# Ledger of designs, part 43: peptides against a protein of PDB entry 5OOQ

Target 1, 227 residues: chain A of PDB entry 5OOQ
Amino acid sequence: YREDVRQVVTHPANALSFLQPGRLVEISVNGKDNYGWGAVVDFAKRINKRNPSAVYTDHESYIVNVVVNTMYIDSPVNLLKPFNPTLPEGIRPAEEGEKSICAVIPITLDSIKSIGNLRLYMPKDIRASGQKETVGKSLREVNRRFPDGIPVLDPVKNMKIEDEDFLKLMKKIDVLNTKLSSNPLTNSMRLEELYGKYSRKHDLHEDMKQLKRKISESQAVIQLDDL

## One batch from the design tools (peptide; made by RFdiffusion4, then SolubleMPNN)

Design b2_p13_1_s1 (from b2_p13_1, 9 letters changed)
Fold by OpenDDE base, seed 4:
Structure b2_p13_1_s1 (fold): chain B 227 residues (1-227), chain A 13 residues (1-13)
Amino acid sequence: as target 1 above (227 residues)
Amino acid sequence: MMGYEENYEPLPE
């Protein structure tokens, strides 16, 4: 269901109007490379100069340029081609313990995991020396202020997605979330009650067994005295 | 530090 929501949110009809310069977006390339939150520079319709007749899916039909501050320092960022979302080998986010740098990467809409409610003030010329690093500092500051993550735009309230099927999907998700949130607590309480009942039953059974043994022993002693 | 703002408005068509 989360993926279904993502597909709707990142569709050009919905996403493009919220991809203003400075818009924070959560980036995951190829479902593997998580760059975290980056800032939108701009976007353009994807054009294949070599094959003008190339047809792209809706989610791959636009290229979004984003500033990330999580690029691995030894990534071959010089091999990045403008408007080419097919990233060179070695372009990846820094892992734990690795140093990162700021970079502008071209991504497709399909690489957007979430669209945030925040927009950074962007430099006029992001390609100028030091400007991407300035954005990187701003990203670090935002991440510091929002340790639990940047708030995501509400698809219905903020993005005004009013498609009936989408609304039905959202309602289903809400119902499921409610059920999931209630189940652990209910299960824990039931487990405690069940354990309490089992403990009591076991104790009673042992007590009854001991009582029966004492009765049997007493009867045996009486028979010996009558002999 | 460049600031940030909450923005809930789409680009004007």
Scores: peptide ipSAE 0.505, ipTM 0.920, DockQ to the pose 0.743
Fold by OpenDDE base, seed 3:
Structure b2_p13_1_s1 (fold): chain B 227 residues (1-227), chain A 13 residues (1-13)
Amino acid sequence: as target 1 above (227 residues)
Amino acid sequence: MMGYEENYEPLPE
């Protein structure tokens, strides 16, 4: 059920509006590499230049660049490719007793475990020398202040996920936390229906954004012709 | 020391 909630929360229709620069997110890559809390730099729609017709799942359709302060010091960070979520071999978090460094890594939405209620004030150019380390210091300070973890955004109260099926899921989780009667199959079917709704909403939202951009571009061209 | 804030607002539509 926690994974079901995570899938809904990290869906583009819900997550992207809360991935502002400096937003703290908890990062787990491939379900094994836990980087802890990192700070969002930016995000972009995933584009395959080699295969423009490539279709990604909703959770893999965006790339989020995040600053982490838990990268293993000997990781080949120079091999990181911007906007490529397929991380080179050897890119991993530091284990206990190992030294860590700050790095910017590209991740998918599927690698977000939680979205926090905090935003860091971010440097203008995170790629400039020393800027990642500044963010790293801020992350350390936050972790010091929140030893039990950063407070997570409430999906309903904060993220305003008002889908009836999701609300029912949340209620069921609350009930199941008290009563272990889970039918995974029923929940999976409802989750698929939710994904279908979110996908449609996202498509419409993206279409509207594209339309607004086209309108703005057309207006800019008209203004240039009038200049 | 870079500050932080609580933020519950989504990006504007």
Scores: peptide ipSAE 0.521, ipTM 0.922, DockQ to the pose 0.631
Fold by OpenDDE base, seed 2:
Structure b2_p13_1_s1 (fold): chain B 227 residues (1-227), chain A 13 residues (1-13)
Amino acid sequence: as target 1 above (227 residues)
Amino acid sequence: MMGYEENYEPLPE
């Protein structure tokens, strides 16, 4: 059930509006590498320049750049490519007893475990010398203040996910948490229906974003002609 | 050290 909730929460139709600069997100890459809580820098739609016809799943269709403070110090961070979520071999979080450094890593939405209720104030240029470390200090401070973890956004109250099947899922989870009973099989079938609805909403959102960009571009061109 | 805030608002559409 937790994975089902995660799939809905991290769907572009729901997640993108809460991935503002500085938003804290819990990061797990490939279900293996846990970086803990990181801070969102920005995000962009995933574009494959080599294969423009490449079709990505909804959860892999966007790249989120995040600052983490848990990168293993000897990781080949110089091999990281902006907006390439396929991380080089050796890129991993520090294990217990290992030293860590701050790094900006590109991840997919599928690598987001949870979205927190906190946003860090971010520097204007995160790539400038020392700026990642500043964010890293802020992350350490937040972790110190929230030893039990950063509070997660409520999918219903905060994220306004109003899908009926999702609400039913959440209600079932609440009941199950109370009763300590799990029946995971019934929820997987409903996810496909949920994703179908979210996909349609996402298409509208993307269309609106494209329209806003076109309007902004048109206004910029008009301003250039007035110079 | 840069601060943080609670934020429950989505990006404007």
Scores: peptide ipSAE 0.519, ipTM 0.924, DockQ to the pose 0.630; fails the geometry check
Fold by OpenDDE base, seed 5:
Structure b2_p13_1_s1 (fold): chain B 227 residues (1-227), chain A 13 residues (1-13)
Amino acid sequence: as target 1 above (227 residues)
Amino acid sequence: MMGYEENYEPLPE
């Protein structure tokens, strides 16, 4: 059902009006490479100069340029071609422990996982030196402020999607969510998750306390030796 | 630090 919602939301008829410069979108390229939240630069209808008669699916018919701050540092970003959503080999998000950089990547609508309710104030020229990094800093700040994720636009209330089948789908999802929330098993799992989070926090707190104690003890020993 | 805003408005047609 989530994919069905995504297909409707990311359809050009619904998505394009909300892809203003600075709009935050969650990006997953080819369902594999998760770049997280990026900022829209612009979009354009996909034109194949070599084959003007090429017909694209609705979700592939537009190219969206987005700034991401999660590009792997050693990705061949110089090989990126403007308005070409077929990314070169090696273009990928940074994995855990890897360094990331800011980059502008062209994506299709199909690579948008969600559309956020936030817009960044964008530089006039994103391609100018240092501008991508400025956007990257803003993205980091937003992510810091929204640790649970950036709020997603409501497809019905905000995006005004009034398709009857879509509304039925949304109602069905709401019913399922209600059932899941009322399920004792779900409540137990949530309790376990909360306990796990609490346990991890407690462990970290104790570790930090022990570390601080060790540091204090070591400093005290050094002071005693200097005496 | 460039700011951000909540925006619920579509592009004007």
Scores: peptide ipSAE 0.514, ipTM 0.920, DockQ to the pose 0.645

Design b2_p13_1_s2 (from b2_p13_1, 6 letters changed)
Fold by OpenDDE base, seed 1:
Structure b2_p13_1_s2 (fold): chain B 227 residues (1-227), chain A 13 residues (1-13)
Amino acid sequence: as target 1 above (227 residues)
Amino acid sequence: MMSYEEDYEPIPE
């Protein structure tokens, strides 16, 4: 269900109006490269100059330029091509213990995990020396201020997505979340009951093993008396 | 240090 929500939220009809310069977005490239929260620079419709007849999916039809502060320091950032979402080999986020740098990367809408309710004030020329690092500092400050995570735009209340099927999906998710919140208690009670039953069964099994040992010991004593 | 704000508004058409 989360992926279904993401597909609707990141659709051009919904997402583009919230991709202003400075908008915070959570970035995951190719489902594995998590850059965390970045800031939108701009976006443009994807145009293939070599193949004008190329048809892209809705989620691949736009390129979003974003500033990230989690780029691995030894990534070949010089090989990044503007408005080319196919990232060169070696472009990846820093792993734990690795150093990171700020970079502007082109991504598709499909690489947006979530859209935040925060917008940074962006410099006029992000490509100028030191400007990316300034945005990177702002991103660090935001992350520091929101240790529980950056607030995400509400798809219905904030993004005004009024599609009937989407609203039904959201209602189902809310019901499931309520059940999952209520069921952990019920499941915890059931788990406690199951654990209680398991503990009783284990105690009974240990008692049976002890009884079998006592019977075997008694039989061994009888066999010694018969020698 | 760059400031930030909460923004719930879409780009005006």
Scores: peptide ipSAE 0.178, ipTM 0.805, DockQ to the pose 0.753
Fold by OpenDDE base, seed 4:
Structure b2_p13_1_s2 (fold): chain B 227 residues (1-227), chain A 13 residues (1-13)
Amino acid sequence: as target 1 above (227 residues)
Amino acid sequence: MMSYEEDYEPIPE
């Protein structure tokens, strides 16, 4: 269901109007490379100059340029091609213990995990020397201020997605979340206690069965001796 | 340090 929501939110009809310069978006490329929160520079309709007849899906039909501050320092960022969302091999976020740098990467709408409620004031020329690093500092500051994550735009209240099917989807999610939260088994400590009690009860039941069998066998032997 | 703001508004048509 979360993916279904994401598909609706990141559809061009809904997302593009909220991709202003400086808009914070959470970035996951190919479902594996998590760059965290980045800042939108701009976006443009995807055009294939080599194949003008190329048809892209809605979620791949636009290129969004974003500043990230989590690029692995040894990534071949010089091989990045403007407006080409197919990233060169080796372009990846820094892992734990690795150093990161700021970079502008072209992504598709499909690589947006969430759209935040915050917008940075962007420099006029992000490609100028030092400007990416300035944005990177701002991103670090925001992350520091929001350790639990940047608040996400509400699809209904903020983005004004009023599609009936979408609203039904959201209601279903809310119901499921309520049921999961109310389930006492979601508390791991209670589950262990419950399993412990069930295990003890089962052991006692088996012990009682064995004892009853032994008693019955002993009585049968006594009857044979009286025969 | 760049400033940020909360922005809930879409790009005006």
Scores: peptide ipSAE 0.409, ipTM 0.892, DockQ to the pose 0.783; fails the geometry check
Fold by OpenDDE base, seed 3:
Structure b2_p13_1_s2 (fold): chain B 227 residues (1-227), chain A 13 residues (1-13)
Amino acid sequence: as target 1 above (227 residues)
Amino acid sequence: MMSYEEDYEPIPE
């Protein structure tokens, strides 16, 4: 059920507006590589130059660049490709007893476990020498101040997710948490159905927003030509 | 030492 909430929270319609530079996010790549809390550098829509017609799922349609301070020191970070979320072999967080370094990694929205209520003041050029380490120090300080974990944004109160299908999902989750369900499969199917409805609705809305932006951009270009 | 703040605001449209 937490996964269902995560799917809604990390959907582009909800997450992107809270991925400002410096936003703290909890990162888990492929459900196995836990980097802990990192800081957002930027994000961009995923573009496949080799296949411009490629269609990605909502959660894989954007690339988020994040600074982490938990990268294994011997990871081949030089092989990282900007805006390529397919990480090279050997890119992983440090295990217990291993040394770690700071790195910028490209991830998808699906690799975001949670979005924090904290935002760091980021250096202007994170790629400059020593800047990643500065962010790393800040991350360590934050972790020290919040030993029980960084506070997570509330989906309703903070993120203002007021979609009826989402609210129904949340209500159902609450009911399921309090009641022993005799049929977990039926409940899971129902939750998936609600998420599906939510996703379809927001896909349409995002398409409309993109269209509106394109129209606005076109108008701006026309105005520049008329000036 | 980098500063941080609580930020509950979305990116303006």
Scores: peptide ipSAE 0.336, ipTM 0.876, DockQ to the pose 0.639
Fold by OpenDDE base, seed 2:
Structure b2_p13_1_s2 (fold): chain B 227 residues (1-227), chain A 13 residues (1-13)
Amino acid sequence: as target 1 above (227 residues)
Amino acid sequence: MMSYEEDYEPIPE
C-alpha cells in the first residue's frame, strides 16, 4: 500500500507542482541507493536527443536535479551528466563510516520516496563553488531539527489529490494501520485505473503549460519588435 | 546558513 501511495504521489500530475527549488524530497535511486533527504534544484521533461521517439513511463518522463549531502566521497561525481538519470558506475551514497560530500544528481520521479513539507532557500547558482556545501549544511541542520524525520506532505490535505480511488486507498491504509487485517492484493488492480486518470490530467496540464509558454514567448517577441 | 520554511503550496499554473 505504501508503494501504491508513492506511485500516485510521485506521478507528474501530482508531484511536479510541489518540486519548487529548495523542496525537500527523500531519495532512493533504483530502490537500492538511499541518499536520504535532498533539496530540489530544478526539473525538466526528459528528452532523448539520440532517440526522440523514446517513450518513457510517467515516472521516468521527468528529470529532477537534487542536492544531496550523502554522496560517497570517492564517487566519480565528475562523470555526472546534468539531466541524465542514468548514473555512472560508482555513484552511490556513503555507507556507515564512510565520508560523504555534497553533489547534484539527476533523478527520475520514481526515485522520490517522499515529498517533504519543507523548502530551503536555495542559492541562485547552485553550481558555483561552495554553494552545494551551503545547501548541505542546511540539510544537516534540518535533519538535526527533525530527528524523527522531515514531515511529509499530506497527499490529500496538502497535495489536494482528490481521486476517489486514491481516497479509498488511503482509508484502507488507515484501517489496516489500525486493524492489520486487510488484503494488499485488491489495491494493485485499482492502480491502473488511477494511472489512467492521472495520465489524462497530466496531458491537460502539460498542454496548458505549453500554451502559456507560447503566449509568453509571443509576447516577448512582440516586445522586442517594439523596441 | 541557509534558511528554510514550511511550504504547502503548489507551483502556480
Scores: peptide ipSAE 0.365, ipTM 0.883, DockQ to the pose 0.631; fails the geometry check

Design b2_p13_1_s3 (from b2_p13_1, 6 letters changed)
Fold by OpenDDE base, seed 3:
Structure b2_p13_1_s3 (fold): chain B 227 residues (1-227), chain A 13 residues (1-13)
Amino acid sequence: as target 1 above (227 residues)
Amino acid sequence: HMSYWEDYEPIPK
């Protein structure tokens, strides 16, 4: 059920509005490489220039750039490609006893384990020399202040996920934390229905955003013609 | 000086 909650929380319809610059997120790549808490730089819709017709899952349809301070020092960070969430071989977090460095890595929404309630003050140009290290210092400070982990946004109270099926899921989890009696299959079917609803909502939202952009662009052109 | 703040608000639509 925790994974089910994670999938709903990290769905684009819910997560993107909380991925502001500096937002702290807990990062796990491929369910194996745990980078800990990192800071969001920005995000963009995943576009395959070579295959524009490529269809990605909802959780892989966006790329989130994050600063981590746990990158293994000998990782081939120079091989990182912007907007490519497929990380080169050797890109991994430092293990115990290894030295780490700060790095900006592109991840998918599926690599977000949790979304924190904290945001860091971010430099304007994170790619400038020394800026990622500044963020790294801030991350260390936060980790020092929150040794048990950064508080996670409440999906209902904070993220305002008010879908009835999700609320039922949360209630079931609360009940199941006391009684593990729910059939995982029934929950999976409900989750699929939730994803369908979120996907539709996201599509409408993106359409509206595109429409607003077109309107703004049209108005800007008109203003230029009137000058 | 704090390098962080609590933020519970979504990006405005």
Scores: peptide ipSAE 0.573, ipTM 0.927, DockQ to the pose 0.551
Fold by OpenDDE base, seed 5:
Structure b2_p13_1_s3 (fold): chain B 227 residues (1-227), chain A 13 residues (1-13)
Amino acid sequence: as target 1 above (227 residues)
Amino acid sequence: HMSYWEDYEPIPK
């Protein structure tokens, strides 16, 4: 259900009006590289100069330039091409223990996990020396103030998405969330049952491994007696 | 001074 919501929210018809300069968005490139919250610089319709007849999906039809402060320091950021969302090899977020730098990366709408309710004050020229770092400081400040994450725009109340199927989806999610919150004991019991099943599977796997070892050892002994 | 603000308004069409 979360992915279904994301697909609707990040559709150009809904997302573009909320991608103002400084808008905070949560970024995941190719569903693997999580850059966390970044700030929108600008966006443009994707144009392929080499193939003007290229047809893109709705979620790939726009390029959003975003400032991130989680780029791995040794990433080949100099190889980044403006308005090219196909990132060079080695462009990735910093892992735990690695140093990060600020960078502007071009992404598609499909790389947006969520759209936040916050906007940063952006410098006039983000490409000027030191400006990306200023935005990076602002991002760090926001992350410090919102350790549990930046509040996400409400798709219905804030973004005014009025699609009937979407509203039905949101209602279903609300009902599920209410049921989950109202029955903590049932969820706890189910977690214990799942943990018990996992524990039993692990025990069975270990027992099978031991049995296979014993069988292999016995066969080796029989072969030694026949030699 | 805060470097950010809450913004719920869309870009005008």
Scores: peptide ipSAE 0.570, ipTM 0.927, DockQ to the pose 0.709
Fold by OpenDDE base, seed 4:
Structure b2_p13_1_s3 (fold): chain B 227 residues (1-227), chain A 13 residues (1-13)
Amino acid sequence: as target 1 above (227 residues)
Amino acid sequence: HMSYWEDYEPIPK
């Protein structure tokens, strides 16, 4: 369900109005490279100069330029192509123990994990010498202030997403969360049914797999207690 | 002086 929510939130119809300069967004490229929270510089509609007739999905139809302060220091940032979200090999976040630098990377909406409720004061020209580092300092400050993560915009209350189907989805998620917290095993069957219904629409196969694993683990514990 | 602020407003259409 988290992915379903993310798909709706990051849809251009919803996300673009909240991608102002300085907006903090949580970045995950290709579902594996987690850059953490970065700051939006700007965004533009994706244009393929080599293939002007190229059709992109909604989530790939825009390029968002973001400042991150978690770029691996030895990443070939000089190979980054403006407005090309296909990042060169070696462009990655710093791992534990590695040094990081600030960089501006082009990403698609699909690489946005979350949209935060905070905006940074951005310099007028982020490409000017030292400006990325200034933003990096601000990002460090924010991360220090919010060690558990930056608060995420509420899709309904803040972003005003009023789509009826989305609202129904959110209600179902709330119900499921409540039930899972109270009785994981009893609610597992109902959760599977709900995930099954949504998986047909939003490809929730991975979420279902994880849920089934948790259910199995819980059942195993109960069986051990019954022995 | 904070380098950030809370912003819940969308870009005006």
Scores: peptide ipSAE 0.565, ipTM 0.925, DockQ to the pose 0.694
Fold by OpenDDE base, seed 2:
Formats: sequence, structure tokens, C-alpha cells
Structure b2_p13_1_s3 (fold): chain B 227 residues (1-227), chain A 13 residues (1-13)
Amino acid sequence: as target 1 above (227 residues)
Amino acid sequence: HMSYWEDYEPIPK
């Protein structure tokens, strides 16, 4: 059930509105590289210039740039390309006993495990020297204050996901105390139905464009507050 | 000074 919830929450129709600059998200790349909580820098529609006819799934159709403070120190971070979610070999989180550094990595929506209720104050230019480390310090502060984990946005109360099938799923999860008791195939079929509804209701590309504009405006406000 | 705040509001469309 947790994965089913994640699929709905991280769908562009739901997630993009909550990927403001500084939004804390929990990151797992390719289902194996857990970077922990990072901070959103920005996002954009995924465009393949080499293959304009490329079709991406909903969860792979957007690229989110995030600051993480758990990058392995010897990772080839200089090979990272903004808005390219295909990470170079060797890009990975630090393991126990290894040193870590701050880095900006491009991820897909599918790499988001959860969306937190917190936002960080973000610097104007995250690419400037020392700025990633500033965000890293903020991330450490948050982790210190929330040792049991950053609170996750409530999909219903906060994110306002009101699809009937999703609500039924959430109620079932609540009743079963997060235990899986239903047929996985049934849940999969319901997810497809949900995605169909989202596809019919939303023009995600246009929504993204509008959101990017609002993000830029929000960044400007943050900068003014820092003066 | 806190480096973060709680934010439950979506970006308006």
C-alpha cells in the first residue's frame, strides 16, 4: 500500500504544486540509492533534444533538481548535468563510515519517496560557491530537530487529493494500520484508474509552466527577506 | 533564526 500511495502522491498532477524551492523531499534514486531528505531547487518538464518523440511515463516526465548533503565525497559530481536524471556511474550516497558532501542532483518524480511539510530558505544562486553547503547546514539542522523523520504532507488534508478510489485506499490503510491485506492486482488496477482521471482533468505541461512562474516569484520574495 | 518553516500550501495554478 505504501508504494501505491507514493505513486499517487508523486504523480505530476499532485506533486508539482508542492515542489516549491526549498521543499524537503525524501530521495531514493533507482530504488537503491537513498540520499535521505533533500531540498528542491527547481523542476522542469523533461525534454529530450536528441529524441523529441521520446515518450516518458508520468513519473519520469519531469526533472527535479534537489540539494542533498549525503553525496559520497569521491563521487564524480563534476560529471553531473543539470536536468539530466541519468546519473554518471559512481554517483551515490555515502555509506556508513564514508564522508559526504553537498551536491545538486537531477531526479525524476519517481525518485521521491515522500514530500515533507517543511521548506528551507534557499539561496538565490545555489550554484555559487558555498551555497550548497549552506543548504546542507540547514538540512543538518532539520534532521537534528526531527530525529524521527520530517513530517510528511498528508495526501488528503494537505495535498487535497480527493479521488474516491484514493480515499478508499487511505481509509483501508488506516484501518489495517499500514498492513497489506488486499490483492496487489486490485490496487494496481485502481492506480491505473486514478491516472486515467488525472490525465483527463489536467494539462500538466501548462500547469508546470504556470508553476515555474510562481516559483520564480517565490524565490524573489525569499531573497528580499534575506536582505 | 530558523532555516525552515512549515508550508502546507500548494503553488497556485
Scores: peptide ipSAE 0.564, ipTM 0.926, DockQ to the pose 0.536

